# Ledger of designs, part 21: peptides against a protein of PDB entry 3B8E

Target 1, 230 residues: chain A of PDB entry 3B8E
Amino acid sequence: PFLIFIIANIPLPLGTVTILCIDLGTDMVPAISLAYEQAESDIMKRQPRNPKTDKLVNEQLISMAYGQIGMIQALGGFFTYFVILAENGFLPIHLLGLRVNWDDRWINDVEDSYGQQWTYEQRKIVEFTCHTPFFVTIVVVQWADLVICKTRRNSVFQQGMKNKILIFGLFEETALAAFLSYCPGMGVALRMYPLKPTWWFCAFPYSLLIFVYDEVRKLIIRRRPGGWVE

## One batch from the design tools (peptide; made by RFdiffusion4, then SolubleMPNN)

Design b1_p10_2_s3 (from b1_p10_2, 10 letters changed)
Fold by OpenDDE base, seed 5:
Structure b1_p10_2_s3 (fold): chain B 230 residues (1-230), chain A 10 residues (1-10)
Amino acid sequence: as target 1 above (230 residues)
Amino acid sequence: LKELREALLK
């Protein structure tokens, strides 16, 4: 989020406080829940890792976590961001380079894509209105991320949803996201304005995409063992 | 989303 904010000079899509709420709030219990996941049924059929040559964190894991899945998450968040701003009169092309004027408190006549003028206060309301749905979008895609992390090779349908701690984590992160989004005073305390319930659904296609992508990846690994995708 | 897509394509 910050890289695109700096490179494209767009209004801030996700605040530092919201990032902290993701990293320390919504992601912690789900991450811990993975420690309680059952071993895959085929784990004893695999050769042991060579501790001298095979790193626990390899380029493939980094590529999957940050390069592929992380990019899909970011795209989901930015999609929600651009949709909200477009509904408020700011088309994506118009946002390029707008940050300087957007963040200037003394400019109260910033024009949108339709020639409507926006005061500093109005702009900040719209900006903070984007932060909460972006945050919620990340939580919704994290549902898929957590579920796909249950296995490395087997389908989630083969593994099943037997990990009660993981299920609890999914409910906990969702409840926390709802609390942070709708609790009175969060707009003042965290700059997280309440979102329309419809914004929760904006991330669903991306969550489904992550799930389908990983299931297809795992299917390819099972059909072609020793391939580049493994 | 469909209305937004139509608005962006105009």
Scores: peptide ipSAE 0.000, ipTM 0.321, DockQ to the pose 0.023
Fold by OpenDDE base, seed 2:
Structure b1_p10_2_s3 (fold): chain B 230 residues (1-230), chain A 10 residues (1-10)
Amino acid sequence: as target 1 above (230 residues)
Amino acid sequence: LKELREALLK
C-alpha cells in the first residue's frame, strides 16, 4: 500500500496507525496460534530437513507469502479504497498524481472527476473514511490467509479446524476490528472513521480467492510431488 | 462496480 502511495502519488490509502493495528493488534494472536497447529498427517513420511542446506523460510515460502498472497491482500484493500473514492467522485485515474494537491491545506478547490470542488477538510474526511474499510478488508482477507497457513500440503478439509487457539484468534481479530472501527473516539484517536456494515463484504471475494488459490496449489503439490509450486 | 472493474482492467 505505501509503495503505491509513493509511486502513484495517490491519496493515502491506509494510515500508519492503522498499519500498526494490523501488525501488532489483529495479527499477533493469529500468528501465535499457528505454533499450536497439529502436524500434517503425512509429516512422518517426509525426510527430515537438512539443517545445513534447507532453510526454515525458503524462497518458495517467501514468494508465496509476500509475492502471491500479499499481492492479493493488497489488491483487496485497494479495491475497497478505489470503490469508496469513486463513490465520492474520485475515479481511479483521477487519483494518480493528486496527492500533492490533496495534502495541501491551502488548496480548497481540488476538483473530482465530475468537476466538484473539495475543501481540505472534506478531502481528509474521505481519506480517513477509506482507512477503516481498508483495515477491515485486510482482516477479512487474513481469515483466509490464516486458514491456508495451517498446512503446507494437505487441504484444510483434510487437516480440519481442530486448533482451538486459531479459532479463538479469528474471533479475537474480528472483535478487535469491530472495536477499532465502531468504538467512540476512534476517529480522533486513530483517524479511523466508522464504516457502513456493507463494507465488510467488499473483502469476501478476495478472501475466497485466496482460499481457492491455495487449495488448488496444495492439490497440485499432492498430485505432483517435487514440483516448482512447493 | 462494473465500471470500476472495467477501469481497473484498463
Scores: peptide ipSAE 0.000, ipTM 0.287, DockQ to the pose 0.033
Fold by OpenDDE base, seed 3:
Structure b1_p10_2_s3 (fold): chain B 230 residues (1-230), chain A 10 residues (1-10)
Amino acid sequence: as target 1 above (230 residues)
Amino acid sequence: LKELREALLK
């Protein structure tokens, strides 16, 4: 989001404080929970890692984490962002290059896609209104991301959901997300304005997409061992 | 955490 904010000069899609809430709040327990995951059924068929030649973080992991899944997550967040701004009169094409005027407190007549003029205060309200749904969108897509991270090769349906710490993590991150989104004073403290409950569902297609994509990937790996997808 | 950070910064 921040890179696109810079490159496309759009209004800030996700606030710094919101990012900190994700990094330090919602994602910590889920990430730790992966240490308690049971070994895959095929692990004993794999040769031990050579610590001198085999990296813990390999190109496949980087490609999956930063390339594929990361891009889908970003798309989910931006989709929510664009929908919110469109509902407030700013179509996606109109947002390109708008940041300069958007962030100028002395310009109080920025026009939306329908010719409505927006004051600086009104623009900041709608900007901060985007931050909370973007945050929640990330949490929702992280459900799928966490679940797919349970295994490298086996389907989640083969592995099962036996990791109680992971299940706890999913509830914890969701509860924390709800707390940060709806607790009184969060709008002032964190610039996280309350969102309509319907915004929680905006990310569901992307969460499902992540899950299906990874299951298909794992299926391909199982059917074609040693393929480029592994 | 790194995966999430990368996703959030894009």
Scores: peptide ipSAE 0.005, ipTM 0.371, DockQ to the pose 0.064; fails the geometry check
Fold by OpenDDE base, seed 1:
Structure b1_p10_2_s3 (fold): chain B 230 residues (1-230), chain A 10 residues (1-10)
Amino acid sequence: as target 1 above (230 residues)
Amino acid sequence: LKELREALLK
């Protein structure tokens, strides 16, 4: 998100506070919960890892986590961001290069795509209105991410949802997201303005996409061991 | 969903 903010010079899609809330708030318990996940049914049928050739974190894992899943998460967040800004009169094309003027507090006549002028305060309100939905979008997508992380090869349907700590983590991150989004004073304290409940659903297609994508990936791995997808 | 589940379990 921050790279696109710099490269495209768009208004800040995800604030530093929201990033910290993801990294330190919503993701910690879910991540810890994976340590308590039951072993995959086939784990003991696999050959022992060669410590010299087989890295614990290989390029494929990095590619999957950051290159594939992370990109889908980012796309989900940006989708929500662009929709909110478009609903407020800022079409995606108009946002390109707008950051310089957007962040300038002395410019109070920034025009939207329809010629409406926006004061600095109004622009910051809509920007901060994007931060919370982006954050929530990430949380909703993380539901799928957490679930798919239960296994490397087996389907989630084979593994099941027996990890109570993981289930607790899903509720905890959701409750925290709701708290941060709707608790009075969060807009002032964290610059996280309340979002319409409908924004929670904007991420659902992406969450489903991640889930389906990973299940298909795992299916391919099971049917074609040693493929490039592994 | 059932068909998908069955397909994923194969």
Scores: peptide ipSAE 0.000, ipTM 0.184, DockQ to the pose 0.033

Design b1_p10_2_s4 (from b1_p10_2, 10 letters changed)
Fold by OpenDDE base, seed 2:
Structure b1_p10_2_s4 (fold): chain B 230 residues (1-230), chain A 10 residues (1-10)
Amino acid sequence: as target 1 above (230 residues)
Amino acid sequence: KKEFLEKLLS
């Protein structure tokens, strides 16, 4: 998110403090939960392969998969961001290069895509309104990520939701999202204005996308053991 | 400001 902010010179989609809350608050418990995940039933039946080669291949494949999931998460957040701004008259193309004028408090006549002029205060309200749903989108997408990442080969329907720590992580993450979204003072502290409940659903297509992507990947692995997708 | 915010949150 921050890289795109710099490269595209768009209004800030997500605050730095909020990013830290994601990294520290939402990612830690899930990461721990994955460490305690039960081994896949099929993995335990395999004889040890060459530890050097297999570890490197596995790490590379893990990195690719998580990298792709991370990109989908970011896309989900940006989608929500662009939807909110578009609903307020700022089309995605118009946002490119707008940051300089957007962040200038002395410019009170920034035009949207329809020629409407926006004061600095109005612009910042819209910007901070984007922060909360961006964060929530990441959390909702992470639900799917957590569910899929506990296994490499087995479907989530086959492995099941046996890890109680993972389930706890999902609840904790959701509770944190609710807290940051609706607790008084978060607008000042984190630049996160209150969110309508309807915006939680904006992330669902991306959660589904991740889920489908992973299930398809796992299906391919099951059908072609030892393939490059493993 | 209040009206604008209410509109955004509606």
Scores: peptide ipSAE 0.008, ipTM 0.348, DockQ to the pose 0.013; fails the geometry check
Fold by OpenDDE base, seed 4:
Structure b1_p10_2_s4 (fold): chain B 230 residues (1-230), chain A 10 residues (1-10)
Amino acid sequence: as target 1 above (230 residues)
Amino acid sequence: KKEFLEKLLS
């Protein structure tokens, strides 16, 4: 997310403190849960493999999983970010290169895509209005990502929610999202303005799409082992 | 931790 912010010069989609909360609060427990799920699945379903080769495969799988999850999460967050800004008059194409003028407190006439002028204060309200939904979107996408990453080949419906650490992680990240979204003072303290309940649902179509796509992928892998979809 | 958070929030 931060790299896209720098490269595209768009208004800041997510604050540094919020990023820290994601990394430490929402990603850590899921990370641990995935590590345990992989260990359990390898112990229960695989003949004793060569410990050296299996560790390497596990590290590669973990690194690929985290990299892919992170990209998917970023895409979900940016989707919500662009939707919110578009609803406030800033189309995605107009946001490209806008950061310099957006962050300049002396420019009080930044135009949106429809020619409406925005003061610095108004722009910052809109920016901070994006932070909370972005964060919540990440959490909602993480629900799907955690569930789909539980198993490489098996359907979630077949594997079930057996990992207690994963379940705990889902509750923790949801509780954190609710706390940051609705606790008084978070708008001032963390630049996370209160979230309208409707924004919780913004990520659901995206999460569902990913879930369905991954289930279809896994189904294809099960039906055609060694196919190009692997 | 508090100072770190304050610095991040400043």
Scores: peptide ipSAE 0.006, ipTM 0.301, DockQ to the pose 0.017
Fold by OpenDDE base, seed 5:
Structure b1_p10_2_s4 (fold): chain B 230 residues (1-230), chain A 10 residues (1-10)
Amino acid sequence: as target 1 above (230 residues)
Amino acid sequence: KKEFLEKLLS
């Protein structure tokens, strides 16, 4: 998010406080829960391989796959950000290079894509209104990520939802997202303004995309054992 | 500010 913010000079899509809430609030319990996931039934049936070389290759492949999922997750957040700003009159192309004027409190006549002028206060309200849905989008997309992380090769439908701690983590991060989004004073304390309930659904296509991506990946692994996607 | 926020969230 910060790299795109710097390169494109767009209004800040995700604040530092919001990032801290993701890292400390939403990622901690799920990460711990994954350590308690049961071994896959298919892994136990595999022949022993070289533990040194195969661990390194597997770690690289897993890291690459999760890196790709993380990119899709970020794209989901940016999609929500652009939709909210477009709904308020700022089309994506108009946001390019707008940051300097956007962040200047002495400029109270910044024009949107339709010629409407925005005060500094109005701009900051809409910016902070983007931070919360971006965060919520990350949480919703993370639902799919956490579910698919239960297995490396088996489908979620084959392995099932056995990890009760992971299920608890999904509810915990969702409850935290709701708390940060709707609790009075969060706009002042954390710059996380309340969002319309409709914005929770903006991430669903990306959550589905991650789920489909992983199921297709796992299907390829099952059909081509020892392939590069394993 | 509050009125603008209410309009935005309506």
Scores: peptide ipSAE 0.009, ipTM 0.394, DockQ to the pose 0.013
Fold by OpenDDE base, seed 3:
Structure b1_p10_2_s4 (fold): chain B 230 residues (1-230), chain A 10 residues (1-10)
Amino acid sequence: as target 1 above (230 residues)
Amino acid sequence: KKEFLEKLLS
């Protein structure tokens, strides 16, 4: 989000502290879940895999999978961001390069795509209104990711502990999202204004997209073991 | 402290 903010010079889609909450709060539990499951899979003495080559392949596969999922998550967040701004009169094309004027407190006549003038305060309200839905979108998309990770392992008997950790991760992410979205003072502390419940559904198409994407990926891997999709 | 927090949060 921050890279696109810098490159495209758009209004800030997500606050830095909120990004830290995502990185530390939402990504930690999935990472721990994966670490535990790797440890459990190593305890099941499969034939002596060459520990150097097989770890590298697995780490690369995991990194690529998470990289792809992360891109889809970012796309989902930005979609929500653009929808909110569009509903407030700022079409995506109008946001390009707007940051300089947007962040200038002395410019109180920034025009939207429809010629409506926005004061600095009004613009900041809209900006901070985007932060919460962006975060929530990431969380909702992460639900799909966690479910996908669960379904990959449906073929492995060791589903028990993994399922508990994944379920815990889902609850933690949801609780964090609810806390950051609705706790009093979060608008001031994190620049996250309260979210209308309808915005939770804005992420669902992207969650579905991730689900479909991963199912297609799994299907391709099953049909072409050792292919480039691995 | 407030400005610092605002800067961190911005």
Scores: peptide ipSAE 0.000, ipTM 0.301, DockQ to the pose 0.017

Design b1_p10_3_s1 (from b1_p10_3, 8 letters changed)
Fold by OpenDDE base, seed 2:
Structure b1_p10_3_s1 (fold): chain B 230 residues (1-230), chain A 10 residues (1-10)
Amino acid sequence: as target 1 above (230 residues)
Amino acid sequence: SKELILLGLL
């Protein structure tokens, strides 16, 4: 999110406080829960890792987690951001380079894509209206990400949902997301304005995409061991 | 900084 904000000079898609709520709030219990995941059924049939040659975290794992899955997560958040801004008169093309004028408190006549003028206060309300749905989009996508992280090779359907701490983590992150989105005063304290319940569904296609993508990847690995996908 | 890279990957 932040790189695109700098490179494209768009209005801030996700606030620094909302990023901290993701990294320290919603992700903490889910990440800890993975330490309690049951070993894959075939792990004892594999040769021990050579600690001198085989890295625990290899370039393929980094590319999968941060490169592929992280890009789908970011695309989900940006989709929600662009939809909200378009519904408020700011089409995606018009947002390019707009940040300088958007953030200037002395410019009160910034035009939208339809020639409507927006005051600084009105623009900041729209910006902060994007932060909460972007945050919720990330949480909904994280459901899929956490579930796919249970296994490296086996399907989630083969592994099952036996990790009670992971199930608790999914409920905790969802409850925290609902609390931060709807608790009175969060707009003042965190710049997180309440969102319509319909915005929770905006992320579902991306969550499903992550899940299907990883299950297909794992299926390929099972059918072709030692392939470039592993 | 490492923080900017983390903020950028997020």
Scores: peptide ipSAE 0.023, ipTM 0.647, DockQ to the pose 0.101
Fold by OpenDDE base, seed 5:
Structure b1_p10_3_s1 (fold): chain B 230 residues (1-230), chain A 10 residues (1-10)
Amino acid sequence: as target 1 above (230 residues)
Amino acid sequence: SKELILLGLL
């Protein structure tokens, strides 16, 4: 969010407090839960890694986690952001370069894509109205990310959902997201305004895309061992 | 966190 905020000069898509709620709130229990995942059924058929050459975290794992899955997560968040702003009269093209005037408290006549004027207060309400759905979008795509992280090679359907701590993590992050989104006073405390329940569904296609992408990747690895996809 | 970098960069 922050690089695109700087490069495109768009209104802030996700607040710093909201980012902290993701990193410290929604991601922590899920990440810990992976330590309790059962080993894949074929792990003992693989050669031991060479401790001198084979890193635990390699460029391929980084590329998959940050470059592929992370880009899909980001795309989901930004899609939600652009849809909300478009519903409020700000088309994506109109947002380019708008940040300077958007963040200026002395400009009370910022026009939208339809010529409607917006006060500073109205603009900040719309901005903070984007933060909560963006946050919820990240949580919904994290469901898929956590589930795909259960295995490197086997399908999730082969591994199953036996890790009770991981299941607890999925419920915890969802409950926390609902609490932060709907608890009275969160608009004042965290600048997280309540979202319409329909916004939870906006991320589902991206969550499904992450899941399908990883299952297809794992299927390719199983069919072509030692390929560049592994 | 990985997510902080992604969220911070995006």
Scores: peptide ipSAE 0.028, ipTM 0.734, DockQ to the pose 0.133; fails the geometry check
Fold by OpenDDE base, seed 1:
Structure b1_p10_3_s1 (fold): chain B 230 residues (1-230), chain A 10 residues (1-10)
Amino acid sequence: as target 1 above (230 residues)
Amino acid sequence: SKELILLGLL
């Protein structure tokens, strides 16, 4: 997110406070919950990892994590951001290079794609109106991410949803996201304005895409062991 | 992989 903000000079898509709420709020309990996940049913058919040669975090995993799923998550967030700004008169092409004028408090006549002038205060309201749905988008795609992380090779349908702590984590992160999004005063305290309930659904296609992508990946690994997708 | 891909927020 921040890289695109710098490169494209667009209005800030996700605030630092919202990032901290993800990293310290919504992600911690889900992360811990994976420690309680049951072993895959085929684990006894696999050779033990060599602790001296086999890294826990390998290049394939980093590529899957950051290069594939992380990109889908970022695309989901940016999609939500661009949709909200477009609904407020700012088409994606008009946002390119707009940051300098957007962030200038002395410019009160920034035009949208339709020639409507926006004061600094109005621009900051719409910017902070983007932060909350972007945050919620990340939480919704994290549901899929957490679920796919239950297994390396087996389908989630083979593993099942027996980890009660993981289920609790999904409810906790969702409840926290709802609290941060709708609690009175969060607009002042966290620059997180309340989102329309419809914005929760904006991420669902991306969450489903992550889930389907990983299930297909796992299916390929099961059918073609030692492939480049492993 | 089991590792949390949570770090997609870079």
Scores: peptide ipSAE 0.025, ipTM 0.647, DockQ to the pose 0.116
Fold by OpenDDE base, seed 3:
Structure b1_p10_3_s1 (fold): chain B 230 residues (1-230), chain A 10 residues (1-10)
Amino acid sequence: as target 1 above (230 residues)
Amino acid sequence: SKELILLGLL
């Protein structure tokens, strides 16, 4: 989010403190839970990793996590951001380059896409109104990401949901996200204003997309071992 | 790794 904020000069999609709440809050228990995942049924049919040549984190894992899944996650967050700003009169094209005037406290007549003027305080309210739904969008997409991370090759339907720590992690991150989104004072402390419950559903298409994409990828790997997708 | 999930969020 911050890279696009700089490159496109758009209003800040997600606050730094909110990012820290994702990184240190919502993601910690889920990530630890993966250490308790049951081994895939075919693990003993794979050759042992050569510790001298084979990295634990390879280019394929980086490409999958950052290049594919991370991009879909970012798209989900930005979609939510653009929808909220559009509902408040700022169409996506109008946001390009707007940051300079948006962040200037002395400019109180910034026009939206409909010619409505916005004061600095009004603009900051709508900006901070975007932070919470963006954050929640990330958490909802992380549900799919965590579930797909259970296995490298097997379908989630083959592996099952037997990891109770992972299930606990999904509830914990969701409960923490709800707490951070709705607890009084979070607007001052974290720049996270309360969101309408409907915004929780905005990420669901992207979460489903991640899940379906990875299940299809795993299906291809199972049907064509040693392919370029593996 | 945790770091891989984190960078997808930035």
Scores: peptide ipSAE 0.026, ipTM 0.691, DockQ to the pose 0.153

